# Peptides against a protein of PDB entry 7UQJ: the designs that were tried, part 173

Target 1, 160 residues: chain A of PDB entry 7UQJ
Amino acid sequence: PELYQNFNITPPRGVLFHGPPGTGKTLMARALAASCSSDERKITFFMRKGADILSKWVGEAERQLRLLFEEAKKHQPSIIFFDEIDGLAPVRSSKQEQIHASIVSTLLALMDGMDNRGQVIVIGATNRPDAVDPALRRPGRFDREFYFPLPDVKARFKIL

## One batch from the design tools (peptide; made by RFdiffusion4, then SolubleMPNN)

Design b2_p19_2_s4 (from b2_p19_2, 8 letters changed)
Fold by OpenDDE base, seed 1:
Parts: sequence; C-alpha cells; structure tokens
Structure b2_p19_2_s4 (fold): chain B 160 residues (1-160), chain C 160 residues (1-160), chain D 160 residues (1-160), chain A 19 residues (1-19)
Amino acid sequence: as target 1 above (160 residues)
Amino acid sequence: as target 1 above (160 residues)
Amino acid sequence: as target 1 above (160 residues)
Amino acid sequence: SVEEEAAALRNEQVEELAK
C-alpha cells in the first residue's frame, strides 16, 4: 500500500519502463527504491538482467525467478527490477525459443501470483516494448507503461 | 540526406560516440532515433552490443552483421547502434584475435559498402576510443567522433 | 596528490560509488576522468566490470588485476573503475566462491599496496554495497562511499 | 556549448539524481 501510495499510482503488479537505452530506466527504477527508502523503511532492490536470466541460469532460470520473487516478498517493501527485459527474447534458435517460452511463462505466473496488496513493485525496463512478449504487457502484469523519453534530443541535435 | 540534414552534419558513414560509460551515448543514439522520428517518419533503431557480436554469434557474426546492414537499409531511415563497440576487442587469446579480426573486417567492408546517400547512420559507442580498431576510425567509417563529456563533474566534485 | 586535490577529498585508495544502477556511477567515474583531464593532464581511465573479471579471466583474473594496477600506475594520473564490483560475488557454486575469494583477496592486496601518494583513484561502482565484501570497504580500500541517489524520484514519481 | 547543455542536462538529471 504505502509503496504504491508513495508513487501515487494504482498499484500495478508490474511497471514497464520503456524507452531508449540510457534514458535512465535503470536509474529511475533504483531512484524509486532510494526515494521510497527512509531510515525507517528501507526498500529492498532486486535487479536482474533479462539476458542474464537466459544465459547464467540455463536450466534453473525458472527456479531462480521463483526464488527472486520469494526473496522480494520476504524483504518487502521491495522492487524487482528486470533490466533489459526484452533480452529474454530468444536469439533465433528453436532451442532458445523454448527456453524463452518457459522463462516468460514462469515470469507471467509469478506476476499473476502476486498479491496486489504486497509491497513489491516489479519494474521491467526495455528499450523495445514491441520485443516484450505481449502477455507480459497485459493487465495484472506490466500493465503500466512509462515511456522514458530521451533528454531533449533537440538540444542534443545541436551537438551533431 | 534528410536524416543527416536533421543532424546538421555532413553525412558520416559512422559516428563514434566516445566517452565514459553512462555519459548517455546509448541514450543519445536512441535520442537521435526518437527525435528524428516523427509520426510521419519513423527512424528504425537497430542496436547490437560489441561483446554480444563476439559471444552470441560465434561462427555467424559476419553473417549477422550483413543481415543487420541489409535490414537497416530495408528499413531506412535507420540507425545502427553498436554499443560497446570496443567490446569487439579480443580477450587476449589468439583464437579470439582471429575471430575479432574477421568480424571487424566484415564491419569495415559493410561500412565501406554503404551508399553515402543512404538514410542509415551507424553509431558506435565506446568508452575507449583507443581500443577501437583504428581502421574503424578512418574516413568513410566512424569518421566523426563525438565526445560525450560527463555531466559537470565540477558540480559533483563538491560531493567527493 | 593533485588528482585528489581536484576532488578536494582526502585521498582514498578506493571510492565506492554505490547506489542504484543507472544513477550515473559509471557516468560519474568517467566524469571524474574527463573533468580532471585537461589538455595538459590527461587522466587515463581503466574500466573493468566485476562480472567480466570472473567470467572472462578465469584462471588469470588475479594476474589481470595486477597488470591493471601496474598499467594504471604507469599511466597516472589514472582512474581504475570497477563497474558492478558486486559482480565479483559468486554465482552460488562452491567453485565460484573459491575463485571469488582469490580474486577479491588479490584486489585487497593491490589496494593495500597502493602508495597513497599515487595519482590513481580506484572507483568501485556497486548497486549493492552490502554485496561488496566488507573487507573491500575497510580503511585504505574503498573507504569512501558515495551514495548516488537516484534522480529526484519525487519529480519522477509524478511520471508514475 | 551543446556539449555543455547535454552535460548540463545530464547533470541536471544527475543533480536531480542527487536530490
């Protein structure tokens, strides 16, 4: 409740930060953690990279996701930040597609299993919202999307 | 023409964004894509990481680079952004050096093969311009270099 | 001396930049390099990622760390930036724990071996200061800690 | 300079980061 009240947002299960890389999505996700942290109430910040979920956790990714959500719940209020969540997308190989499908399915189930009253925010950061499985972008999952515009690119176009 | 006119720069085949990590090189590259995108004219943004070209595409990196350039040409106006382009640098092993040499040679050939009239910008981002193969930094390749200074470190030096 | 005088800080052997990813730790580390660089005095910036130290340098990580510190000393004034220094933390496997312990021990020894009069700053960036081996956070090592708060999350909470 | 503005905007983003 309070974590979401501090955001003045209806508690999404997941927030999709989308926008260009370097737009400060990762920055923002942890900014939320820091600004919601007081001396009285520390926000636990869990970070995973989408590509790391596929590569580092081959054959155990689903289990590691479950453990992550359990740990986040145990240490609530908490933020689970999936950086480069579009990096769960397979490299174009049938075997990776199946692994991706399993991992994404696990993430969907974990997000669906969140009690909306929990003080756990899931933030997915992507540079390619269209590369995020549409199933993740449905209500009760990453159902709020925040576009991180690039800094005033017009001002920066003067540099080019 | 217009993509380069929007940048008010003589059309480089490649632009090297160099400067510190987090300086917003990746941010800028996609900022360029976003600000050059209007509702009428979407800029297609292709991103690859230098280290991923070596690791994910072992034995097919050259083919994937070719496909990337073809796809970028097909979807022009477009930006090909190579993040961490210095990550094409071998880990100090003779086998990786040969693979690196082949991949870099392919990238050189692809950049050389660009029609300067094409609406394709190649942006390489590096944190170490000196670790970028000098052949990539020659005219007709990454022949424009933009230093991304860090934010006013003097203002932040007050925190140190 | 002068590099530390430019920071107006008592020369730490190491500075721990902690705070959220994207908070500009990497940005800051290189900002320091850029702002301390004049045409007359170039700061050499060495960057390593904690996870890369474990993965890319298996069996030679300790030697590569030594070479890095030697090279940084040779090219002083210099900054050694360890990005994701918490990424030296093992993936939960006993073999990785032993490798981690050896690498961390080597880093400790290298930091302890720094002449405090040298114009070498070691910056460790972590998103999890509590995941940094407490031995690294002791006086004469990463003994200054700078919290990188996230951007005015309150201002950005208006975006959520 | 636009480098200074981009740096300033990054700084503002990063000073806003520090608040």
Scores: peptide ipSAE 0.000, ipTM 0.210, DockQ to the pose 0.022; fails the geometry check
Fold by OpenDDE base, seed 2:
Structure b2_p19_2_s4 (fold): chain B 160 residues (1-160), chain C 160 residues (1-160), chain D 160 residues (1-160), chain A 19 residues (1-19)
Amino acid sequence: as target 1 above (160 residues)
Amino acid sequence: as target 1 above (160 residues)
Amino acid sequence: as target 1 above (160 residues)
Amino acid sequence: SVEEEAAALRNEQVEELAK
């Protein structure tokens, strides 16, 4: 929120960080959380890995998502960061369609249910934006997408 | 490399980046690759996700590791970055012991087979250093460990 | 320093991180500090904002720089990070030439006075490398430069 | 705290990016 306010940017409900592995998506999300915390306004940062939610909570993933969003709302201003969101809401493939559809539908509803004044920002990080359900990439959801380029080979070497 | 030379630190063969998710481990590895490339000395950066090597290459993971190290040696000076190395070489737990033992043994042999003059640095990133096989954390392997704190509440804000 | 030794890179006295605002320059500097701290060798991290040194310490900026470098030397291995170094050592423009010239001259002398074996690394971050006095960008000073690219324009807006 | 200073610094960097 503070980052967006500083830039006069209307806070998106959702931000998709995408780019090759190791491009700093997760770092940036942490950095955003930290940068949005002033001495006056502490931001609560919630982090989950998409694959962990799907694998650890088979049948309870929807409930865990709801609890996460409720906790984030309770501790607002807050950031929810989903690392590897391509693991949580993969493109609808035929074999496991029902379970994924329920999780995606729950996440959609939770993101859509956040009021525009919500002090909750959702950040999803992925190495494969093409593997994220397009429904999540719509306005009011992960409607902001940020490419984390491979640091250009030369830029890579200068940061090293 | 340059950062180690400044501190009179013998270059480890392996560096373990550990810390909570989103602490910038992967970004740092990329930044390390970039900073170690001067205009005069380009460094080749190889990146693999531990879980991808284990999941995509069941029965070929050892071969893929060998090919990766051979390619890194061919393109030296080089950095090999393993993201989520806890997924590639998990602590030996009873249930899948044989496959993991072979992969770990291959990685150990590849790291031990690098001459001390090797222009190949191996960086492993993990959220759970306790989930990495202790054999990988021995001298001559991932013998350097770097904690990526949650940017301490204060350190987070100074990194921002 | 450890990073430089690993790559057989002669430790620079100074590293210039440059790129658009919010590209992770400051984050990288902190991550470098963290990554150079092993369990065995803790690195002391000193951070200052260039504009703060110039604005808060009019007439004492040179003394504050000396004290900073002395403290860094006392607590070596150490990293000095100057955020917004373009605010501390701007290109010599005609109107405020004397004050800036003294600060720049002091910083030059402090960097030049570090022995090649010095366990003190200086990192300067700027959004405008063209606004940094060229004398600081010479060999033995900020002789390494690292470009932090804009995350792609769309990435910028979602990080923002 | 170092995080508060980093947040302040990011906020300033963000403010500078917003300009």
Scores: peptide ipSAE 0.000, ipTM 0.203, DockQ to the pose 0.056; fails the geometry check
Fold by OpenDDE base, seed 5:
Structure b2_p19_2_s4 (fold): chain B 160 residues (1-160), chain C 160 residues (1-160), chain D 160 residues (1-160), chain A 19 residues (1-19)
Amino acid sequence: as target 1 above (160 residues)
Amino acid sequence: as target 1 above (160 residues)
Amino acid sequence: as target 1 above (160 residues)
Amino acid sequence: SVEEEAAALRNEQVEELAK
């Protein structure tokens, strides 16, 4: 409950952080995890990179995603942070596209299978929200989006 | 000698920095290089990404690793920092696996060939110590591991 | 005009930031954007990673580069920052090499097609200037290079 | 230093996020 209030989200929604690289998406996700973590209620923060899921977990990626969600559920309240989630986007090789499609399909199923009573938040970060599979941006998945402007634009928003 | 004392390591040991992305592994490696560098004893800092060694040095990666270690030895005291060293892990394609295996084999040989009297420290950074080839984690290679917790866990360690 | 003066460049020149990872290339590009941005003259900062252009925009990369340059022109004065631009370097697979060659060719054409009166600066960052296609380093493209030394070397340059 | 400014900017970003 409180974790979702702090994220301004109702379960089982995911949050998409989007904006240029080094705008602080990863730092924000961590700062949010730290700020939501008290001595009494520690939040467990899990982090994976989209490109790492593809390149490093080739042939085990679906299993590793399942294990990640199970571990996050076991250690709830939890945050699963996917950095560069657009790295899960299909790359033009039929075999890599099939692997990507399977990984994305697994992630979709895991997000859809999240217990509404669970205290697991999923944060995806991308520099390119248009490169994220539209299926991940549907209601019940990454259905909240936060824009991380560049410091120049942040300075501008403080002046407005 | 002093460089290894500052790293709390005996030569020829490598150091594995592991922990979630943006926990400051790369920043720590640089801060350590800067803190160990005096006006009298400048440390030369070399940095390569594991994925870059594979993707960008394809067919020259072994030679570039040799050149890197030779240059580090020439400019000792030196730090060789491999960011995302798990990017050298074998990916499931037979041809890429062979390239990865050859690169890893070259890195193993270079670490094993380090003169115990040399002032070259090798730091590997990864988000996934389990994705690092176990051969790299053996004594005389990356045989010291430092965990970089998330800020939530760091806040917890300061309170303990 | 003023943006190019602040970068110490004449249009249509690109700037190559080179140096080891985390030497502050990306941070400098942002700090430059922020310092060149006034309340009266806001600079729009666009950022893409070379590896992201290849892996994530496969088969749309050329179109996305065109859109990026058009958007930068529309929002001028603008900075286009390519992080890890050496990620556009040809990788040894004939099909990936063709995709890389097409993307690089598109970027070359876009840089050559920049209006000399336009207030669009292109910054490329790399850890390996030798891995950047030599065609990108020609006059009228990335024809200015700035070395980002390691902090140890920066400390040395302040002492000289 | 650029690192101290980066650390300060990170700390400032963390402090701005903690507000």
Scores: peptide ipSAE 0.000, ipTM 0.239, DockQ to the pose 0.027

Design b2_p19_2_s4 (from b2_p19_2, 8 letters changed)
Fold by OpenDDE base, seed 3:
Structure b2_p19_2_s4 (fold): chain B 160 residues (1-160), chain C 160 residues (1-160), chain D 160 residues (1-160), chain A 19 residues (1-19)
Amino acid sequence: as target 1 above (160 residues)
Amino acid sequence: as target 1 above (160 residues)
Amino acid sequence: as target 1 above (160 residues)
Amino acid sequence: SVEEEAAALRNEQVEELAK
């Protein structure tokens, strides 16, 4: 609460971490999970890969998303981290992506259904923010975006 | 604010990241800076190495700390990250560490002088939390500590 | 070889980074790529997601793997990072996973075909090392495993 | 160390994130 409260940041129902691969998005999400946890208040960290939900749970992806959000709600405070969320919620390019459209619509509904008082944070990581359905990037969903740039190659050599 | 607000976490005036070298403390600090930034609200990230403040600013370290905190306050919301803060604020081992004592006392005063409403977060990273002056670890200062464990030493030796 | 040889590390033909999500596997792979790069010797970093190779290159995954290894060999010294390699090379659970078996067999052949003198490092990241085909974990393939532990949950809670 | 380099690269990646 208060760390962000000091920043007058509306708790995003969702946070989009975007940037080149290996820029620390997943690490950051875990670190955010760790940073929001105190000795008194453990944050439960849920991680799902966008592509895994599509590939492993064909036809059950919506149910798995629901179960994930229910479990996250049960174990509040919690973070749901979607790694590679662009794999779960690609931009609706064609009418033929009905499966993607259904999963995206379910995710939208789950994010919209989060009480503003809920202690569930959703973090989506992507290398391609433009590949994420714009509906997910609207207020009350992934309304915060965090760019994870590549270290400048020159800075890379300085850090290494 | 609200991301942490949802977790009922008092904004630390300071957060101590501690753990072995290469455990991602600096990465986390920067990632926290990124994670607290939105398109609407960029967090200004200040980084200083504790040893650099001592070595580069001999006799001006207190002034540089003051300027850093003033600049951070001017550019709110902001994060001040002290990497290797044990280099800046060693445990007061002897009466002869007057210079360290002065720097530590200045840092204490700067942290104590932060309004609870201030949007300045101070993150100190150290490999040696016991080398950090206990006065810095008191409530209202670095009152939150985050351990960055080594990857399993076996994993470490395999990665190295 | 020489890239690791310069670090007195036996060049793994492959390195398996395993550990919970967000433990820094991808970041480590990038950091290894950068650490092995000097101003004189840039390492070419190739990144592929295991699931993306399966999903985007249906029927061409073997060819794309071959092209990737050829390109990596052409641009030596190089790192091939497979993020979520368990998505590319799942444990052979059933005879019906012929597609997976073909991709895995191709990857095995490509790793076995790497000359010990080659300056191509293959890094596979997984959250589930037991979901990676054991054949990939044999000597001369992903024969080195690096566990990326969770920050101690207690440490995690201190970081937040 | 590769971990320090990895951490350093992470730190740099995050420096660039902070730009």
Scores: peptide ipSAE 0.000, ipTM 0.209, DockQ to the pose 0.099; fails the geometry check

Design b2_p19_3_s1 (from b2_p19_3, 8 letters changed)
Fold by OpenDDE base, seed 3:
Structure b2_p19_3_s1 (fold): chain B 160 residues (1-160), chain C 160 residues (1-160), chain D 160 residues (1-160), chain A 19 residues (1-19)
Amino acid sequence: as target 1 above (160 residues)
Amino acid sequence: as target 1 above (160 residues)
Amino acid sequence: as target 1 above (160 residues)
Amino acid sequence: DMSDYIHKVEFPPAVAPPP
């Protein structure tokens, strides 16, 4: 919140965290969840992995996404964090497109159906922003992208 | 904004990340820098280690701090991240106090001299919040403190 | 071994990072890779996602695991990080067992085939240690488990 | 020179990391 207020950043309905693996995207999403909550205002943090939604929820992925967004709305202010969102919504490039297209379409609809007044933030993390369907990267969806650079190896030594 | 406005979080001039080493403080600072940048608004991330400022900039540390804050102001929105800030601003406990006191005094003045409208965030990371001069932890400085818990000490001892 | 000897850590053949998502498991794995590397000793960090191995390497997953371990041995000291290892080696509970069982069996054999003198560390990260095949959690495999607690929500609120 | 010690990281970086 503060960080975004300071930067006059309109809360995206969705935020894309992209960068090399283990650059802290998931940690940041949690820290953002933390930063947005106070003793007075608990933020509910929902986490799903993109590939888990595809693999575990085959045939129910759409329903599970709907339920997730409904729960997030019930427990607002909330953050929905999709780790590895490229696993959920790969770029439409191959004939296995139908299931992916349906899940992507559902996610698009859920993001589009978020009231701008809704206290639900969606964070997608990917190591490959180019592998995320461009439709998800449009305004009103994941309209903000945050690059997590590799800390320079020297900077990593400085982190630890 | 709205989600963030709804959290009513006043932007700290300074944020203290504290917690055991390797809890992701530096990564979090970088990821915050990333998360505050958009395609429209690049955030400049400045990183310094507290001990490096004392050791490498002996006699010039104050000037280097001033220059750092000036550059941060020129490139706002910006984040200044002090890793190991306890190395820069130790609690005034020993007779080597004068140099530390001068550097701390300069940092205090620089933080106090930030206009509330300035899009410069200062993040200090420490493993020892009690080793940070309490003057830095006052309102308008590092007035927000962020605990990075150990992974369970058993987990740390198993990682280490 | 040496990397771990340098840290006075007995090198696990495998380390299971478990805890809620975004508790810094991937970060910690990278941080460990970084902390274990010096200017004199670069550690090669190999990262694979459990679900990606199943989805992208259908029919070649075993071969890809073998190649990964061979490359890790060639570039030792090295860390193999399996993010979402529960996606690679789910508990044997459903009739889709054969492919999973084969991949798990291959991973077990690769971990068992690591010489204790090999400077290859395997880190598995999961949000659900109970969803990881118990065979992987036995001595000589992922025999060390590291719990990544949620920063206390209050402690998280302190992080931002 | 401050340049020697300033790690300026622009977010997002001007150059995407190589694929």
Scores: peptide ipSAE 0.000, ipTM 0.216, DockQ to the pose 0.118; fails the geometry check
Fold by OpenDDE base, seed 1:
Structure b2_p19_3_s1 (fold): chain B 160 residues (1-160), chain C 160 residues (1-160), chain D 160 residues (1-160), chain A 19 residues (1-19)
Amino acid sequence: as target 1 above (160 residues)
Amino acid sequence: as target 1 above (160 residues)
Amino acid sequence: as target 1 above (160 residues)
Amino acid sequence: DMSDYIHKVEFPPAVAPPP
């Protein structure tokens, strides 16, 4: 909330963090969660790994997503962080089509159903933005993207 | 810039990263710089070491700060990262008073002169937040602070 | 080299980064790789994901580990970073015993075979240090551990 | 149990950074 209130931008329903592994995506998502809370305004941070939702909750993944969004809504202001979201929402053209398509459709519907007044932010992190279903990268979903380059090897040399 | 813009926070004129050495302050500052850059929106990252500005630019430190802020303004969106900012901006009560007071005053004026619409973020990193002049830690300056806890002190001893 | 030289400690053959997801383990490993490289001394950074070595190289995982260590030795000074090492080296008591035991045994032998004069550092990252085979956490292997606490959630609020 | 994966990280954490 405070994060979005201060820049006068409609809080994006979702933010995609992408870039090579270990560029600090998860650390940043957490940093953001921590940065959005004040002593007066505690943010609840929910973290899920995309592959874990698929593998641990086969057949329940849709229900688990619904419950996650309901819980995030109940604990507003909140952040939902999907680590390795490419594992949760692979491109539909992958031959393991049907189960993934349903999970993606549920996530799409949940993101579309977020009231613009809601104090729930969704952050996805991936090493492969092209492996994320393009439907998730549309306006009102993960419509904002952050590239986490490898901290420029040259730039690292200049810090240290 | 983009980090702040995507989160809709009034870009703090400054953010103070503090915590014990090797807690990842500099790494986080770079990760932030990198995360704020998209293919469409490259952030320019300026890094200066506080002690270097004092030692290398004796008598020119104020001019170098002005030039740094001008260059950052010219290359918006940008991040200015001061590593070891306690070396640049010691508490005024330290007996090395006069030269430091002038540099601190220049930095204060430069931070105060940042238009809230400017896409310049200043990040200071220190191991000693109490060694930083309190005037820098006021609203409109380094008004936001991040504590980087020691990764479990036992753990640090094992890398280091 | 420089990282170890600055601390006057015999370079650990292996360092275990552990802590909750998104505590910056991978980012830190990369920062270390970049920090150890100077203009005169470039470090080669090898990254492997533990689960990927098991899943992509079923039956070849041992060979791939040997090749990785040979390549790291060839490109000294070097860092081998195993992300999610708990996926590569699960505790031996897990009912999928035999294949994992052989991979773990190969990794043990490779780490034991590292000459103390070698400029090869192995970094493992895990969210679950207790899910890593205890044999890997012994002296001469991952004998050094880093806990990455959740960056203090309050600290983050102060930046954003 | 969803509780195991919900690290309710209350922001700000109750513990102030040490002064």
Scores: peptide ipSAE 0.018, ipTM 0.218, DockQ to the pose 0.096; fails the geometry check
Fold by OpenDDE base, seed 4:
Structure b2_p19_3_s1 (fold): chain B 160 residues (1-160), chain C 160 residues (1-160), chain D 160 residues (1-160), chain A 19 residues (1-19)
Amino acid sequence: as target 1 above (160 residues)
Amino acid sequence: as target 1 above (160 residues)
Amino acid sequence: as target 1 above (160 residues)
Amino acid sequence: DMSDYIHKVEFPPAVAPPP
């Protein structure tokens, strides 16, 4: 909000960066974070990898997500960057383990619970936007999406 | 590295910005440079034009490239931005002058010689990614690419 | 200019950000603004909505545009961001009200009247680049354009 | 002199809201 209040725009709660591997989604997210900070108003940049949340935080992933959002709120203005967010919140399937469903539900609740007055922006990056749970891509969550296109596919075929 | 160590990501050694003329590749590179610096951690931004390296540094271009990378390392964290990098490192052809081949070879060696611990990022911009030597676009060099698309070509045809 | 003099580039007078709704054009413009400022050189960011200029400034829109450019020049280095610029400067049609034609003419004159030495950058954002008056997209005005692509349309169709 | 080509961009921005 204040990051965006200073700019007189309704802040998206979340921005989804998507595009093929190596299109610099992570670099852009960092650039955005650094560019939004000032001398008087340092932005705190939190980064997590989606697959790391699932693999490193087995059984505590929901708690660690809550702590991440609390820490981001404490250090506002802040950016939470989820790299490979499709690893954190894969599309819900009938074969999805209960752990994945509860982590997704926790992330949804945390995104929904962000006050429009909070100076916390969430950026998700994925190579597979279709693999991200559609519930995360609704208004009030990742409601803005940036596509990072490949170099013309013809250009890559001349390099391989 | 430290620019990216603070972000817990393997820094690309180089990022290639490509897209048609006037798509703001240079503006984005500057914005990235600016956004990655903080009050305590000023980023040094070095800019060169690919054609200027060839035309202004006739017979000394390799030395000037080495000096540029040394100065960037000395002033780390830093960004080296090559505008029109296809002018510096055109695709190798059988008709290429020895000067062009040696400059490309020097740039390749400098890109390969960057320590993963160095706080130096290289950004290349081109309107013609296919005119950039494929050797520069390999992993460990310009291993990330951002496409800056044209406005729909149909939009330009209505303007002319 | 000085923003770009410091980068040794001919500043575009204007940059057009275009792409579908929610692709983060506004977020990128803010990130660019923030990233171009330093501790010693704070960039002033002015934001206006194209439709708001027409609706809120009925009969005074030209004066308010002049005041905006004067204020931006006074607080240089500065960025003027027009969100939904297609609402401010729609394509000229035979059915266009005189008010729209005069506002467009004023914006054209203000863009043309920017000294290359001035530290004022204009960023326009639109979802409809084809709905922006072609006169604004000429060299010396919005002469650089950034496309913010949608996520693959196939990706959205699986979400709806 | 490489000084002509070295621009130190110091951050961070204070974005002043428009009055």
Scores: peptide ipSAE 0.000, ipTM 0.184, DockQ to the pose 0.112; fails the geometry check

Design b2_p19_3_s1 (from b2_p19_3, 8 letters changed)
Fold by OpenDDE base, seed 5:
Structure b2_p19_3_s1 (fold): chain B 160 residues (1-160), chain C 160 residues (1-160), chain D 160 residues (1-160), chain A 19 residues (1-19)
Amino acid sequence: as target 1 above (160 residues)
Amino acid sequence: as target 1 above (160 residues)
Amino acid sequence: as target 1 above (160 residues)
Amino acid sequence: DMSDYIHKVEFPPAVAPPP
């Protein structure tokens, strides 16, 4: 309940965090996870990078995505955070494009297959929302978007 | 002395920082390096990414690792920080697996070859401790692990 | 005017931010962009990663660089920030080396072709200035360098 | 908020999927 209230979303909707790099998308996704966690209700936070799914899981990426969603469901309430989700976008090489297309297709199917009663939230983060496959941005998937502006200079000089 | 006291380790033990991305593993490794540095005793901090070792040093990765450990020994007290050390893990492509296996084997030998009197600490950081080669997690290597939880919301909203 | 005063540079000079990862290079580039922006003079901030140019724009990287510089000129005053610009450095694989060499050659030509009257600043960030192609570090390109030291422990413990 | 002074230009423009 509170998890979805804090995201202002209903299952199985995904949230797309977009904005320039280092605007705190990853930090915010994690902050939200921790804010939704209590001693009584621990939120399980899963994280993957789009580029890592492609490069580290070559030939097994689809299986690893399935396992990730299964683990997230098993450990619900949970958040699946995809950092740099635009790294799953088809790149213009035929062999890489096929791998990317298959991975994206798997992610689409996994998002569509999420039970509306499941307490699994999917957060995508990107620096390039236009590089995210439009199919991922449809209703029932990453259908809610939050823009992360560049932090104010005064805020940045507290981080530096 | 203070360096190893601050890590609560004895040489030549490595430390594995694990936890989700942006939990401050890299920042902590650097904070520890800077805290152990005085005007009288500067700590030299070396940093490499696992993925960079593979992609940037293709065909020379083993030599670059050897040079890194030699430079670290020359500039002791020193810290060698491997960010995304799981990027050295064998990926499921036969040619990449062979390169990864050779690099990991070289890193194992370099960690085993560290003089117990050497003031060189090796820190590995990963988002996926289970993706780190189990041989690297044995005693005398990355035999100490620190979990980096997601920062509390209150801490994060000071960073954002 | 103020943009170049704040960078202490004259067009078409590029600035290389170098220093260990997580020293705030990206944050500083953005802080500078925001500090140079006023209600009367908005700065447009463009950002790309070196590795993303290679991996995400395979076969179109040169065209994407040209488009980036054209957009930056159109939206001047502007900053083009290349994060991990050493990711454009030639890696030791013949096919990747050719792609990298072509991309670097395109970037060189674009930097050389910047009108001295254009309010476009190029910032490169790297953890390895020696891995940046020396041709990029020549006068009229990334000819100004700023070192980002590891933050002091006292500064870091405010970020953690 | 000085963030309001930085114009985000979406770049690269969405490469229209090939028709």
Scores: peptide ipSAE 0.000, ipTM 0.234, DockQ to the pose 0.081; fails the geometry check

